# Designs tried in a protein design run: peptides against a protein of PDB entry 3NZW. Part 239

Target 1, 212 residues: chain A of PDB entry 3NZW
Amino acid sequence: TTTLAFRFQGGIIVAVDSRATAGNWVASQTVKKVIEINPFLLGTMAGGAADCQFWETWLGSQCRLHELREKERISVAAASKILSNLVYQYKGAGLSMGTMICGYTRKEGPTIYYVDSDGTRLKGDIFCVGSGQTFAYGVLDSNYKWDLSVEDALYLGKRSILAAAHRDAYSGGSVNLYHVTEDGWIYHGNHDVGELFWKVKEEEGSFNNVIG
Target 2, 222 residues: chain B of PDB entry 3NZW
Amino acid sequence: QFNPYGDNGGTILGIAGEDFAVLAGDTRNITDYSINSRYEPKVFDCGDNIVMSANGFAADGDALVKRFKNSVKWYHFDHNDKKLSINSAARNIQHLLYGKRFFPYYVHTIIAGLDEDGKGAVYSFDPVGSYEREQCRAGGAAASLIMPFLDNQVNFKNQYEPGTNGKVKKPLKYLSVEEVIKLVRDSFTSATERHIQVGDGLEILIVTKDGVRKEFYELKRD

## One batch from the design tools (peptide; made by RFdiffusion4, then SolubleMPNN)

Design b2_p26_8_s4 (from b2_p26_8, 17 letters changed)
Fold by OpenDDE base, seed 5:
Structure b2_p26_8_s4 (fold): chain B 212 residues (1-212), chain C 222 residues (1-222), chain A 26 residues (1-26)
Amino acid sequence: as target 1 above (212 residues)
Amino acid sequence: as target 2 above (222 residues)
Amino acid sequence: QLSVEERLVLALERNARDVALQEALR
């Protein structure tokens, strides 16, 4: 798995691969590793698929309850704290979660929290999470700027996941790409890694270790 | 060492068509190298045009299916006999599985039916309740043998248009019921030849707007 | 041949490497 999220002048980019593995077995190439918590919040999944899917969906329900009770959208900070508190209650029980909660509220602006099953909760600008995270960081960190255009930011997110998919055997399938703004998240499609690879190679002149 | 789980072998597969879905399973039940039964159905009509199979440890599978059937009944009771949608069923099954997150059902679960638009739907679950909607899925003992075949024949993986030098992929299209049934039969026939835990009989449940029908075919009984 | 327990572990391990990586970072 490779997931990433980063803040920039235009909001948040979220990009993830879609491969699921069970040992050496590729279980699926089409897993949705972004949980659409609500129209304004995204969660990513790394680690145990069931743990992430179940609890992030549960988180969605909690966020909805908050909205109904408080008559306002929940903050990203509060949403991530709910999840963090939950996983903390299960500390030592064997949950496996590496998740990013991403959203854009008027109060907070574009906001990313990393939450894992160890009880860690971190606010930050850039996170890559998963077995391919180092590969993604390599590309992302090298090209990241706050002032990226939306187009360039989307490409950078996609390109970073592609790099991970190329080198990490446990990442691949496709890239699911999201742009989070104050008005909510926008899905920017599913990009097959195979097709994307050749396109990028041709356009950039990159991946020269592979002969086309 | 305490081992609460058994392995009863068998194989299941689901395939979604345009306006139908198929869920199939062999009828062999085995422990280690001993055949317990040559006819133990593992694919069930659960009502509301939903078929379900939970393959692996049979005791866990049976328990899970029973619980789901009960959930269907309760849903009707709570919602004035409203039909349970396939997506809601999937969510329900997730909760059933994840409810035993720390003592999981040792099963690979697949359900099949029609979505709210009348399109074929297949959902697959891991033992603890992660699920995905897919066009096809094989589970159980021979899943590793069948799934690549399904990738090729259902999703047309690694198939290209002739004369394009491998540059143009074969376009995706839905398979007919007849094509799917043939594919299922071929898959299980092949699996039976290569895997000792698969054989004896093949039961196929076909879900359409008209309901669920069953077909049975003999497999090798070696 | 994998034991039943080992098979169960494998069946549960979606994105197992992610788990391993997280453990290594601890």
Scores: peptide ipSAE 0.020, ipTM 0.778, DockQ to the pose 0.105; fails the geometry check
Fold by OpenDDE base, seed 4:
Structure b2_p26_8_s4 (fold): chain B 212 residues (1-212), chain C 222 residues (1-222), chain A 26 residues (1-26)
Amino acid sequence: as target 1 above (212 residues)
Amino acid sequence: as target 2 above (222 residues)
Amino acid sequence: QLSVEERLVLALERNARDVALQEALR
């Protein structure tokens, strides 16, 4: 798995691969590793699929309850705290979760929190999470700047996942790409890694380790 | 020596069509190298046009299916006999599975039916309740043999339009019921030839708007 | 041959979909 999120002048880019594995077996190439919690809030999934899917779905319910109760959308800080508190209660029990809660509220602006099953909760501008995270960081960190255009930022997110998919056997399938703005998240499509690879190779002259 | 889990072998297969879905399973039940039964159905009509199979340790599978059937009854009771949708069923099954997160059901679960738009739907679950809607999924002993075949024949993986020098993928198309049944039969026939835990009989449940139909075919009795 | 704990882990890993941190499941 490779997931990433980063803040820039235009909001947040979220990009994830779609491969699921069971040992050496590719269980699926089409896993949705982003949970759309509400129109303004996304959760990413890394680690145990069931743990992430179950609890982030649960989180969605909690966020909805908050909205109904408080007559206001939940903050990214509060949403991430709810999840963090939950996983902390299970600390040592064996949950496996590496998640990013990404969203936009008027009070916070574009915000990213990293939450994992070790009890870590971090606010930050750039996170890559998963077995392919180091490969993604390699591309992302090298090209990141706050002043990226939306187009360039989207491409950078996509390109970083592609790099990870190329080098990490546990990542692949496709890239799901999101742009989070003050008006909510926008889905920017599913990009097959195979097709994307050849396109990028041709256009950039990159991936010269592959003949073809 | 406490062993809470067994392995009863077998294989299951779900395929979603345009306006139908199928869930198939062999009828062999085995422990180690001993055939316990040559006819032990493992695919069940659970009501509301939902068919279900939980393949692996049969005791766990039976327990899970029973719990789900009970959930369907309760749903009807609580909601004035409202039909349980396939997506809601999937969520319910997730909760059943994840409820035993630290002592999991030793099964691979697949359900099939129609979504709210009348389109074929297949959902697959891991032992602890992660699930995904897919066009096709094989589970059990011969899943590793069948899935690549399904990828090729259902999803047209690695198939290209002739004359395009491999640059244009074969377009996706829905398969007819007849084509799917043939594909299922071929899959299980092939699996039976290569895997000792698959054989004896094949039961296919076909879900359409008209209900659930069952078909049975003989497999090799080796 | 396997401990109860090992069997439970195997059950969890059997067809378990790992999204990234398989090491944490082990």
Scores: peptide ipSAE 0.028, ipTM 0.768, DockQ to the pose 0.084; fails the geometry check
Fold by OpenDDE base, seed 1:
Structure b2_p26_8_s4 (fold): chain B 212 residues (1-212), chain C 222 residues (1-222), chain A 26 residues (1-26)
Amino acid sequence: as target 1 above (212 residues)
Amino acid sequence: as target 2 above (222 residues)
Amino acid sequence: QLSVEERLVLALERNARDVALQEALR
């Protein structure tokens, strides 16, 4: 798995691969590793698929309850804290989760929290999470700047996942791409890694280790 | 020494068509190298045009299916006999599976039916409740043999338009019921030849807007 | 022979979907 999120002048980019494995077996090439918590919040999935899918869906319910009670949208900080508190209760029980909670509130601006099943909760500008994270960082860090255009930022997210999919056997399938703004998240499609690879290779002249 | 899990072998296969869905399973039940039964159905009509199979440890599978059937019953009770949608069924099954997160059902679960738009739907679950909607899925002993075949024949993976030098993929299209049934039969016939835990009989449940139809075919017995 | 816990881990490792490292399910 490779997931990433980063903040920039235009909000947040979230990009993830779609491969799931069971040992050496490719269980699926089409897993949705972004949970749409609500129209303004996204959660990413790394680790156990069931753990992430179940508890991030549960988180959605908690966020809805907050909205009903407080008559306002939940903050990204509060949403991530709810999840963090939950997983901490199960510390040592065997949950496997590496998640990013991403959102944009007027009060907080574009916000990303990393939350894992070890109890770590971190606020940051850039996170790559999963077995392919180092490969994604290689591309992302090299090209990241705050003043990226939306188009360039989307491409960078997509390109970073592609790099990871190329080198990490546990990552692949397709790239699911999201842009998070103050008005909510926007889904920017599913991009097959195979098709994307050849396109990028041709356009950039990259991936020269592979002969076309 | 206590061993809570067995493995009863078998294989299941789900394929979603345009306006139908199919869920099939062999009828062989085996422990190690001993055939327990040559006819033990593992695909079930659960009502509301939903068919279900949980393949692996048969005791766990049966328990899960029974619990789901009960869930359907309670759903009707609570919602004035409202039909349970396939997506809601999937969520319900997730909760059933994840409720035993730390002592999982040792099964690969597949359900099939029609979505709210009348389109074929197949959902597959891991033992602890992660699920995805897919066009096709094989599970069980011969899944590794069948799934690549399905990738090729249902999703047309690695198939290209003639004369394009492999640059243009074969376009995706829905398969007819007859085509799907043929694929299922061919898949299980092939699997039976290469895997000792698959054989004896093939039961296919076909879900359409008109309800669930069952078909049975003999497989190689040994 | 495997303990109950080891069997559970094995069951998960072989059959559960992992969106990162299978080792994390231990």
Scores: peptide ipSAE 0.029, ipTM 0.768, DockQ to the pose 0.086; fails the geometry check
Fold by OpenDDE base, seed 2:
Structure b2_p26_8_s4 (fold): chain B 212 residues (1-212), chain C 222 residues (1-222), chain A 26 residues (1-26)
Amino acid sequence: as target 1 above (212 residues)
Amino acid sequence: as target 2 above (222 residues)
Amino acid sequence: QLSVEERLVLALERNARDVALQEALR
């Protein structure tokens, strides 16, 4: 798995691969590793799929309750704290979660929180999470700038996942790409890694370790 | 060391068509190398045009299916006999599975039906309730043998347009009911030849807007 | 051949998103 999210002048880019594995078996190439919690909030999945799906869906319900009660959208900080508190209650029980909660509120601006099942909760500008995270960081950190255009930021997210998919055996399938703005998240499509690889190789002259 | 789980073998297969879905399973039930039954159905009509199978440890599978059937009844009671949608059914099954997160049902669950637009739908679950909607999924003993075949024949993986030097992929299209049934039969026939836990009989449940139809085919008995 | 317990572990990891994370939390 490789998931990433980063803040930039245009909001947040979220990009994830779509491979699921059972040991050495590729169980699926089309897994959705982004949970659309609500139209304004995204959660990413690493670790146990069931744990992430179940509790991030639960989180969505809690966020909705907050909105109904308080007559305002929940902050990303509060949403991530709810999840963090929940997983902390299960500490030692065996939950496996490495998630990023991404959103854009008027009060907070673009906001990313990393939350894992060890009880860690971190606010940050750039996170890569998963077995392929180091490969993604290699590309992302090298090219990241706050002032990226939306187009360049989207490409950078996609390109970083591609790098991870190329080197990490547990990552692959496709890239699901999101742009989070104040108006909510926008899905920017599913990009097959195979097709993307050859396109990028040709256009950039990269991936020279593979002979076409 | 006490092991509360058994393995009763078998294989199940779901494929979604354009306006239909199929869920198939062999009827062999085994323990280790002993055949317990040559005809033990494991694919069930649960009502509301939803078919379900939970393959692995049969005791767990049966328990899960019963719980889901009860859930369907309660849903009707609570919602004035409203039809349970396939996506809602999937969510319900997730809760059933995750409710036993730390003592899981040892099963691979697949459901099939029609979505709210009348399109074929297949949902696959892990033992603790993660799920995805897919075009096709095999589960059980011979899943590793069948899935690559399905990737090729249903999703047209590694198929290219002639004369394009492998640069243009074959376009995706829906298969007919007849084509899907043929694929299912071929899949199970092949699986039976290579896996001792698959055989005896094949039961296929076909879901359309008109309801659930059942078909049965003999498999090898060795 | 895998034991039933080993098969269960593999089944539970079917949709695992990060094998390394799963191993670290075991």
Scores: peptide ipSAE 0.025, ipTM 0.756, DockQ to the pose 0.112; fails the geometry check

## One batch from the design tools (peptide; made by RFdiffusion4, then SolubleMPNN)

Design b2_p27_1_s1 (from b2_p27_1, 13 letters changed)
Fold by OpenDDE base, seed 5:
Structure b2_p27_1_s1 (fold): chain B 212 residues (1-212), chain C 222 residues (1-222), chain A 27 residues (1-27)
Amino acid sequence: as target 1 above (212 residues)
Amino acid sequence: as target 2 above (222 residues)
Amino acid sequence: MKIYKSTSGEEFLEGGGGFLPTFEIPK
């Protein structure tokens, strides 16, 4: 898995691969590693697919209950804290989760929290999570700027996942891309890694280790 | 070492069509190298036009299917006989599986039916309830033999339009029920030849708007 | 026995408890 999220002047970019594995077996190439918690909040999944999918869906229910009770949207801080508290209660039980909770509220602005099954909760501007995270960071950190245009930011997110998919055997399939703004998240499509690779190689003159 | 799980082998396969879905399974039940039964159905009509199979440890599979069937009954009681949708069924099964997260059902679960738009739907589950909707899925002992075949024949992976020098992929299209049945039969026939835990019989459940029909085919009894 | 789908390439191996899959993160 490779997931990433980063803040920039235009909000948040979230990009993830879609490969699931069971050991050496590619179980799926089409896993949705972004969970749409609500129109304003995204969760990413790394680790156990069931753990992430189950608890982030549960988180969505908790967020909805908050909205009903408080008559306002839940903050990203509060949503991530709910999840963090939950996984902390299961500490030592064997949950495997590396998640990012991403949203844009008027109160907080663009906000990303990293939450994992160890009980770690971190607020930050840039996170890459999964077996391919180091590959993604290599590209992302080299090109990241706060002042990126939305177009450039989307491309950078996509390109970083592509780099990870190229080097990490456990990452691949496709890139799912999201842009999060104050008005909510926007899905920017599913990009097949095979097609994307050749396109990027041609356009950038990159990936010269592979002969076309 | 304490191992509460058995492995009863077998293989299951789901394929979604445009307006139908198929869920198939062999009827062999085996422990190690000993055939327990040559006819033990593992694909079930659960009502509401939903078919289900949970393949792996048969005791766990049977328990899960029974629980789901019971869940369907309760859904009707609680919701004035409302039909359970396939997506809601998938969510329910996730909860059944994840409810045993720390002592999982040792099964690969597949359900098939029609979505709310009348389109064929197949959902697959890992033992702890991760699920996705897919066009096709093989599960069980011979899944590793069948799934690549399905990738090629259902999803047209690695197929290109003739004369394009590999530049244009074969377009995705829905398969007819006849084509799907043929693929299922070929899959199980091939799997039976190469895997000792697959054989004896093939039961295919076909879900359409008109309900569930069953077909049975003999497999090699080796 | 690797039983679970892992999105992170993590192998759920039968852990030290014998029958429960444990997640081993490849070091």
Scores: peptide ipSAE 0.135, ipTM 0.741, DockQ to the pose 0.040; fails the geometry check
Fold by OpenDDE base, seed 2:
Structure b2_p27_1_s1 (fold): chain B 212 residues (1-212), chain C 222 residues (1-222), chain A 27 residues (1-27)
Amino acid sequence: as target 1 above (212 residues)
Amino acid sequence: as target 2 above (222 residues)
Amino acid sequence: MKIYKSTSGEEFLEGGGGFLPTFEIPK
């Protein structure tokens, strides 16, 4: 798995691969590793697919209950804290989760929290999570700027996942790409890694370790 | 280390068509190298045009299917005989599986039916309740043999238009029920030749708007 | 039988008890 999220002047980019594995077996190439919690809040999945899918769906229910009770959308801080508190209660039970909670509220602006099954909760501007995270960081950190255009930021997210998919055997399938703004998240499509690889190789003159 | 789980072998396969879905399974039940039964059905009509199979440890599979069937009954009681949608069924099964997260059902679960738009739907589950809607899925002993075949024949992976020098992929299209049944039969006949835990019989449940139809085919009994 | 779908390359413990490997997030 490779997931990433980063803040920039235009909001948040979220990009993830779609491969799931069971050991050496590629279980799926089409897993949705972004959970759309609500129109303004995204969760990412790394680790146990069931743990992430179940608890982030549960989180969505808790977020909806908050909105109904308080008549306002839940903050990203509060949503991530709910999840963090939950997984902390299961500490030692064997949950496997590496998640990012990404959203945009008027009060907080664009916000990313990392939450894992060890109970770690971190606020930050850039996170890559999964077995391919180091490959993604290599590309992302080298090209990241706060002042990126939306187009360049989307491309950087996509390109970072592609790099990870190329080097990490446990990452691949496709890139799912999201842009989070004050108006909510926008899905920017599913990009097959095979097609994307050849396109990027040709356009950039990159990936020269592969002979066409 | 004590292993509370058995493995009863077998293989299951789901394929979604445009306006139908198919869920198939062999009828062999084994323990180790011993055939317990040559005809033990593992694909079930659960009502509301939903078919289900939970392949792996048969005791766990049967328990899960029974619980789901009961859930369907309760849903009807609680919601004035409202039909359970396939997506709601998938969510319910997730909760059944994840409810035993720390002592899982040792099964690969597949359900098939029609979505709310009348399109064929197949959902697959891991033992702890992660689920995905897919066009096709193989589960069980011969899944590793069948799934690559389905990728090629259902999803048209690695197929290109003739004369394009591999630049244009074969377009995705829905298969007819006849084509799907042929693929299912070919999958199981091939799997039976290479896997000792697959054989004896093939039961296919076809879900359409008109209900569930069952077909049976003999497999090799070796 | 590696039973669980993992989105991460961590080796699921082969043991029948389905323990999802704890992500050691490298520090």
Scores: peptide ipSAE 0.049, ipTM 0.727, DockQ to the pose 0.037; fails the geometry check
Fold by OpenDDE base, seed 1:
Order: sequence, then C-alpha cells, then structure tokens
Structure b2_p27_1_s1 (fold): chain B 212 residues (1-212), chain C 222 residues (1-222), chain A 27 residues (1-27)
Amino acid sequence: as target 1 above (212 residues)
Amino acid sequence: as target 2 above (222 residues)
Amino acid sequence: MKIYKSTSGEEFLEGGGGFLPTFEIPK
C-alpha cells in the first residue's frame, strides 16, 4: 500500500494506490483506499482493509450524528480524535490501521491527521503511509512546494504514488486521486498504473531503468 | 505475537532550578528509522504551572497526558478551583500509571513545576508509577547519553575544587535559567548527533512563578 | 510510522484476528 496526503496553497491532495495483498498474493488491484466519510472529509486506508473500511464507515456515522446534534460539520480534529480514541480502546485487540483523515473546514482550513491502530494521532502537512511510503516520499519531498498549482499538485500526488507502485511490490493497480477544497473533495479519477507508467516515462523521460 | 507497543523515539529532559523548572523535549516522532513527524510536540502545559511529558510510545504518552489534564479539571471542580500542587500531581500521575500496572503505559514520564515553597521541582516516573523528585532527569531514547552529562553538569558529580587534590567536592549550586537552557541545548544537540531517534526541533518549557514560557530551537534534521 | 500493507481478510485471519466490536451503525 501507498497512500499520501499533503497540504498546499490550493487545499489538500490525496492520492492512493489500489492493490490489496495477502502475503505474496495480490488479492485485488481495485481496492478503494479512500473512504469518503462525507463530502468534506476523506479517510485513507492502509493495513487491514476490513478494519479501515469498517471503522472509517463507522466514523462517518459518528460525524453525521455530530452534524445532526450540533448543527455544524464536525472538525477534522474532532473526527480524527473520535477514530483515534476508538482504536486506542482496542489497543491489543489486533486492529491494523494506518489512516489519514483529511478535510477542509472553515474553522481549521485544510487539515490532515494521521491516525493508526497503535493510537498515534499526528497533525501534519505531508504524510505518506504504507509499505511504499518511502518511495512516495522520495518523489513528493523532492518536488513539494506550498505554492504548487492545483494541476501541479495533482500531478505530484499521482506521480509519487506511481513511483511507489513501481518500487513497492505491495503497491500498484491504479492511482485514485482527490483534491480537497473548502467546497469539499473532488475526485480526479482512477489512473491505471500500467498506462500511467508508460505515459509518464514518455513525457518525462523518466524510469530509464525500464526499457520499453 | 502481537505487540501492542510502538516506540516513537525522542528524548525528554527536566532540570529544576532554584525558582524555576525546565522540561524539554525534541519534536521528532519516529517509528524504527522512518520519521513520522519533524514537529510533534511532546511537552505540554497542563495548567496550574505543571508541565508534563510522557516519552516512549506516543499513543500511550498522549493518553496519559490527557488523563492527567482531565484530573486537573476534576480537581478544580472538586476543590473550588484550588491549584493542584506539583507533589499532588505526582501522586495523581502515579495512580494513573499504576492503574495500568498489568498493561502499562510504555512511557517515561517527567513533570516539572514549582513546589509549594516556590522552588523548582522535577518528578520522574517509571512506566508503572514509581516516582522520585530529582534535580534533573533525562528520559527516552537518548537518556543514557544525556543523564551522565546531567549528573556531571547539574549535580557536579565527580567535580572537585581545583588545588584540593580531589578532596573537596565542587559545591552544589543552583544554575541560572540561562545556564540550564544552555545545558539543555547542548544535551539535545549532542544527542541528535549520536541517536537517530532524536532531532528536528527542541521545545523547552520554562516554569516560573509568572507562568510557563516556551522556547523553540532547531535541531539537526538528518 | 508503522509500515502498513493493505491486508486482505485472509491475511488478517492468519495474523490472529483481532476483536471487532459490533456496532449498530445508524443508517
């Protein structure tokens, strides 16, 4: 798995691969590793697919209840805290979750929290989570700037996942790409890694280790 | 076998002065060799001029600090907004830690503040709640590198007055805030050079009668 | 950060299935 999220002047970019594995077995190439919690809040999944899907969906319900009770959208801080508190209660039970809660509220602006099943909760501007995270960081950190255009930021997210998919055997399938703004998240499509690889190789002259 | 504990590295350091106390921590959060965050504060103002850090597994540390902060709130509710003394805080934290004796918080806890006489106080805790008031304590990944240095520079261990042929020990004296801050900075700078789990930034919380002051210094980002 | 693989349910079971509380999720 490779998931990433980063903040920039235009909001948040979220990019994830879509491969699921069982040991050396590729279980799926089409897993949705972004959970759309609500129109303004995204959760990413790494680790146990069932754990992430179940609890992030549950989180969505809790967020909705908050909105109904408080007549205001839940903050990213509060949403991530709910999840963090939950997984912490199950510490020792064997949950496997590496998630980023990404959203944009008027109060907080663009916000990213990392939450994992160990109970770690971190606020930050850039996170890569998964077995391919180091590969993604290599590309992302090298090209990241706060002042990226939306187009360049989307490309950078996509390109970073592509790099991870190329080097990490547990990452691949496709890149799902999201842009989060004050108006909510926008889905920017599913990009097959195979097609994307060749396109990027041709356009950039990159991946010269592969003779195509 | 499932290990419920992680290790997020980092280092913390407390030093008590005459009328102040300092609690410092780096801002690196790491798992194994992978840096999770270059700026994750781990030293917290808990109110009532009590500063706290619980270093080790960050999830446990955060949980413990939150529980303590809640305890402070409850103390105010139950005792008509009475200020929680540092010694009472230490006892409370012991109960929080020992309450999980059979599934401990995987942390080294240090609190700093002023005692009832206005003197600097540092309390250190083991993972299960044994605590001691000390003049200085290092905790976390680089504690073994820093603690001997603190023993020498704060407690003047193995220092003798010149010309006495080692017969007269250097007298104990309180360090100034400036001297303590310098020692803290030197300690963390040195630790950063020799330990991969220490670096990025240094936050120092200084507790005086006037409240808590925070200072930040950059550390090596390697 | 812990390295997470996207683990299928089968791998989860092999790794020692954790306790999952059942919650009624409001629809």
Scores: peptide ipSAE 0.173, ipTM 0.685, DockQ to the pose 0.027; fails the geometry check
Fold by OpenDDE base, seed 4:
Structure b2_p27_1_s1 (fold): chain B 212 residues (1-212), chain C 222 residues (1-222), chain A 27 residues (1-27)
Amino acid sequence: as target 1 above (212 residues)
Amino acid sequence: as target 2 above (222 residues)
Amino acid sequence: MKIYKSTSGEEFLEGGGGFLPTFEIPK
């Protein structure tokens, strides 16, 4: 898996691969590693697919209950804290989760929290999570600027996942791309890694280690 | 060391069509190298036009299917005989599986039916309840033999339009019921030749708007 | 033991906490 999220002047970019594995077996190439909690809040999935799907879906229910009770949308801080508290209660039970809670509220602005099954909860501007995270960071850190245009930021997110998909055997399939703004998240499509690779290679003159 | 799990072998396969879905399974039940039964159905009509199979350890599979069937009954009692949708069924099964997260059902679960738009739907589950809607999925002993074939023949992976020099992928299209049945039969006959835990018989459940139809085919009885 | 689907290639064994390698998230 490779997931990433970063803040920039235009909001948040979230990009994820879609490969799931069971050992050396590619279980799926089409896994949705972004859970759309509500129109303004996203959760990303790394680690155990079932653990992430189950608990992030549960989180969605808790977020909805908050909205019903408080008559306002839940904050990204509160949503991430609910998840963090839950996984902490299961500490030592063997949950495997590496998640980012990404959202935009009027109170907080664009916000990213990293939450994992070890009980870590971190607020930050840039996170890459998964077995391919180091490959993604290599591209992302080299090209990241706060002042990126939306177009350039979307491309950078997509390109970073592509780099990870190229080098990490556990990452691949497609890139799912999201842009989170004050008006909510916008889905920017599913990009097949195979097609994307050749396109990027041609346009950039990159990936010269591959003969094609 | 006590192992609470057995492995009863077998293979299951789901394929979604445009207005139908198919869930198929062999009828062989085996322990190690001993055939327990040559005809033990593992694909079930659960009502509400939902078919289900949980392949792996048969005791766990049977338990899970029974629990789901019971869940369907309770859903009817609680909701004035409202039909359970396939997506709601998938969510329910996730909870059944994940409820045993720390002592999982040792099964690969596939359900098939029609979605709310009348389109064919196949959902697959891991032992702890991760699930995905897919066009096709193989599970069980010969899944590794069949799934690549399905990728090629259902999803047209690595197929290109002739004369395009590999630049244009073969377009995705729905398969007919007849085409799907042929693929299922070819998959299981091929798997039977290469895997000892697959054989004896093939039962295919076809879900359409008119209900569930069953077909049976003989497989090699070696 | 059936290998559960992992997004990160980790085998979830019964009772085995697949620790995601906590990579130091650079601050």
Scores: peptide ipSAE 0.080, ipTM 0.730, DockQ to the pose 0.032; fails the geometry check

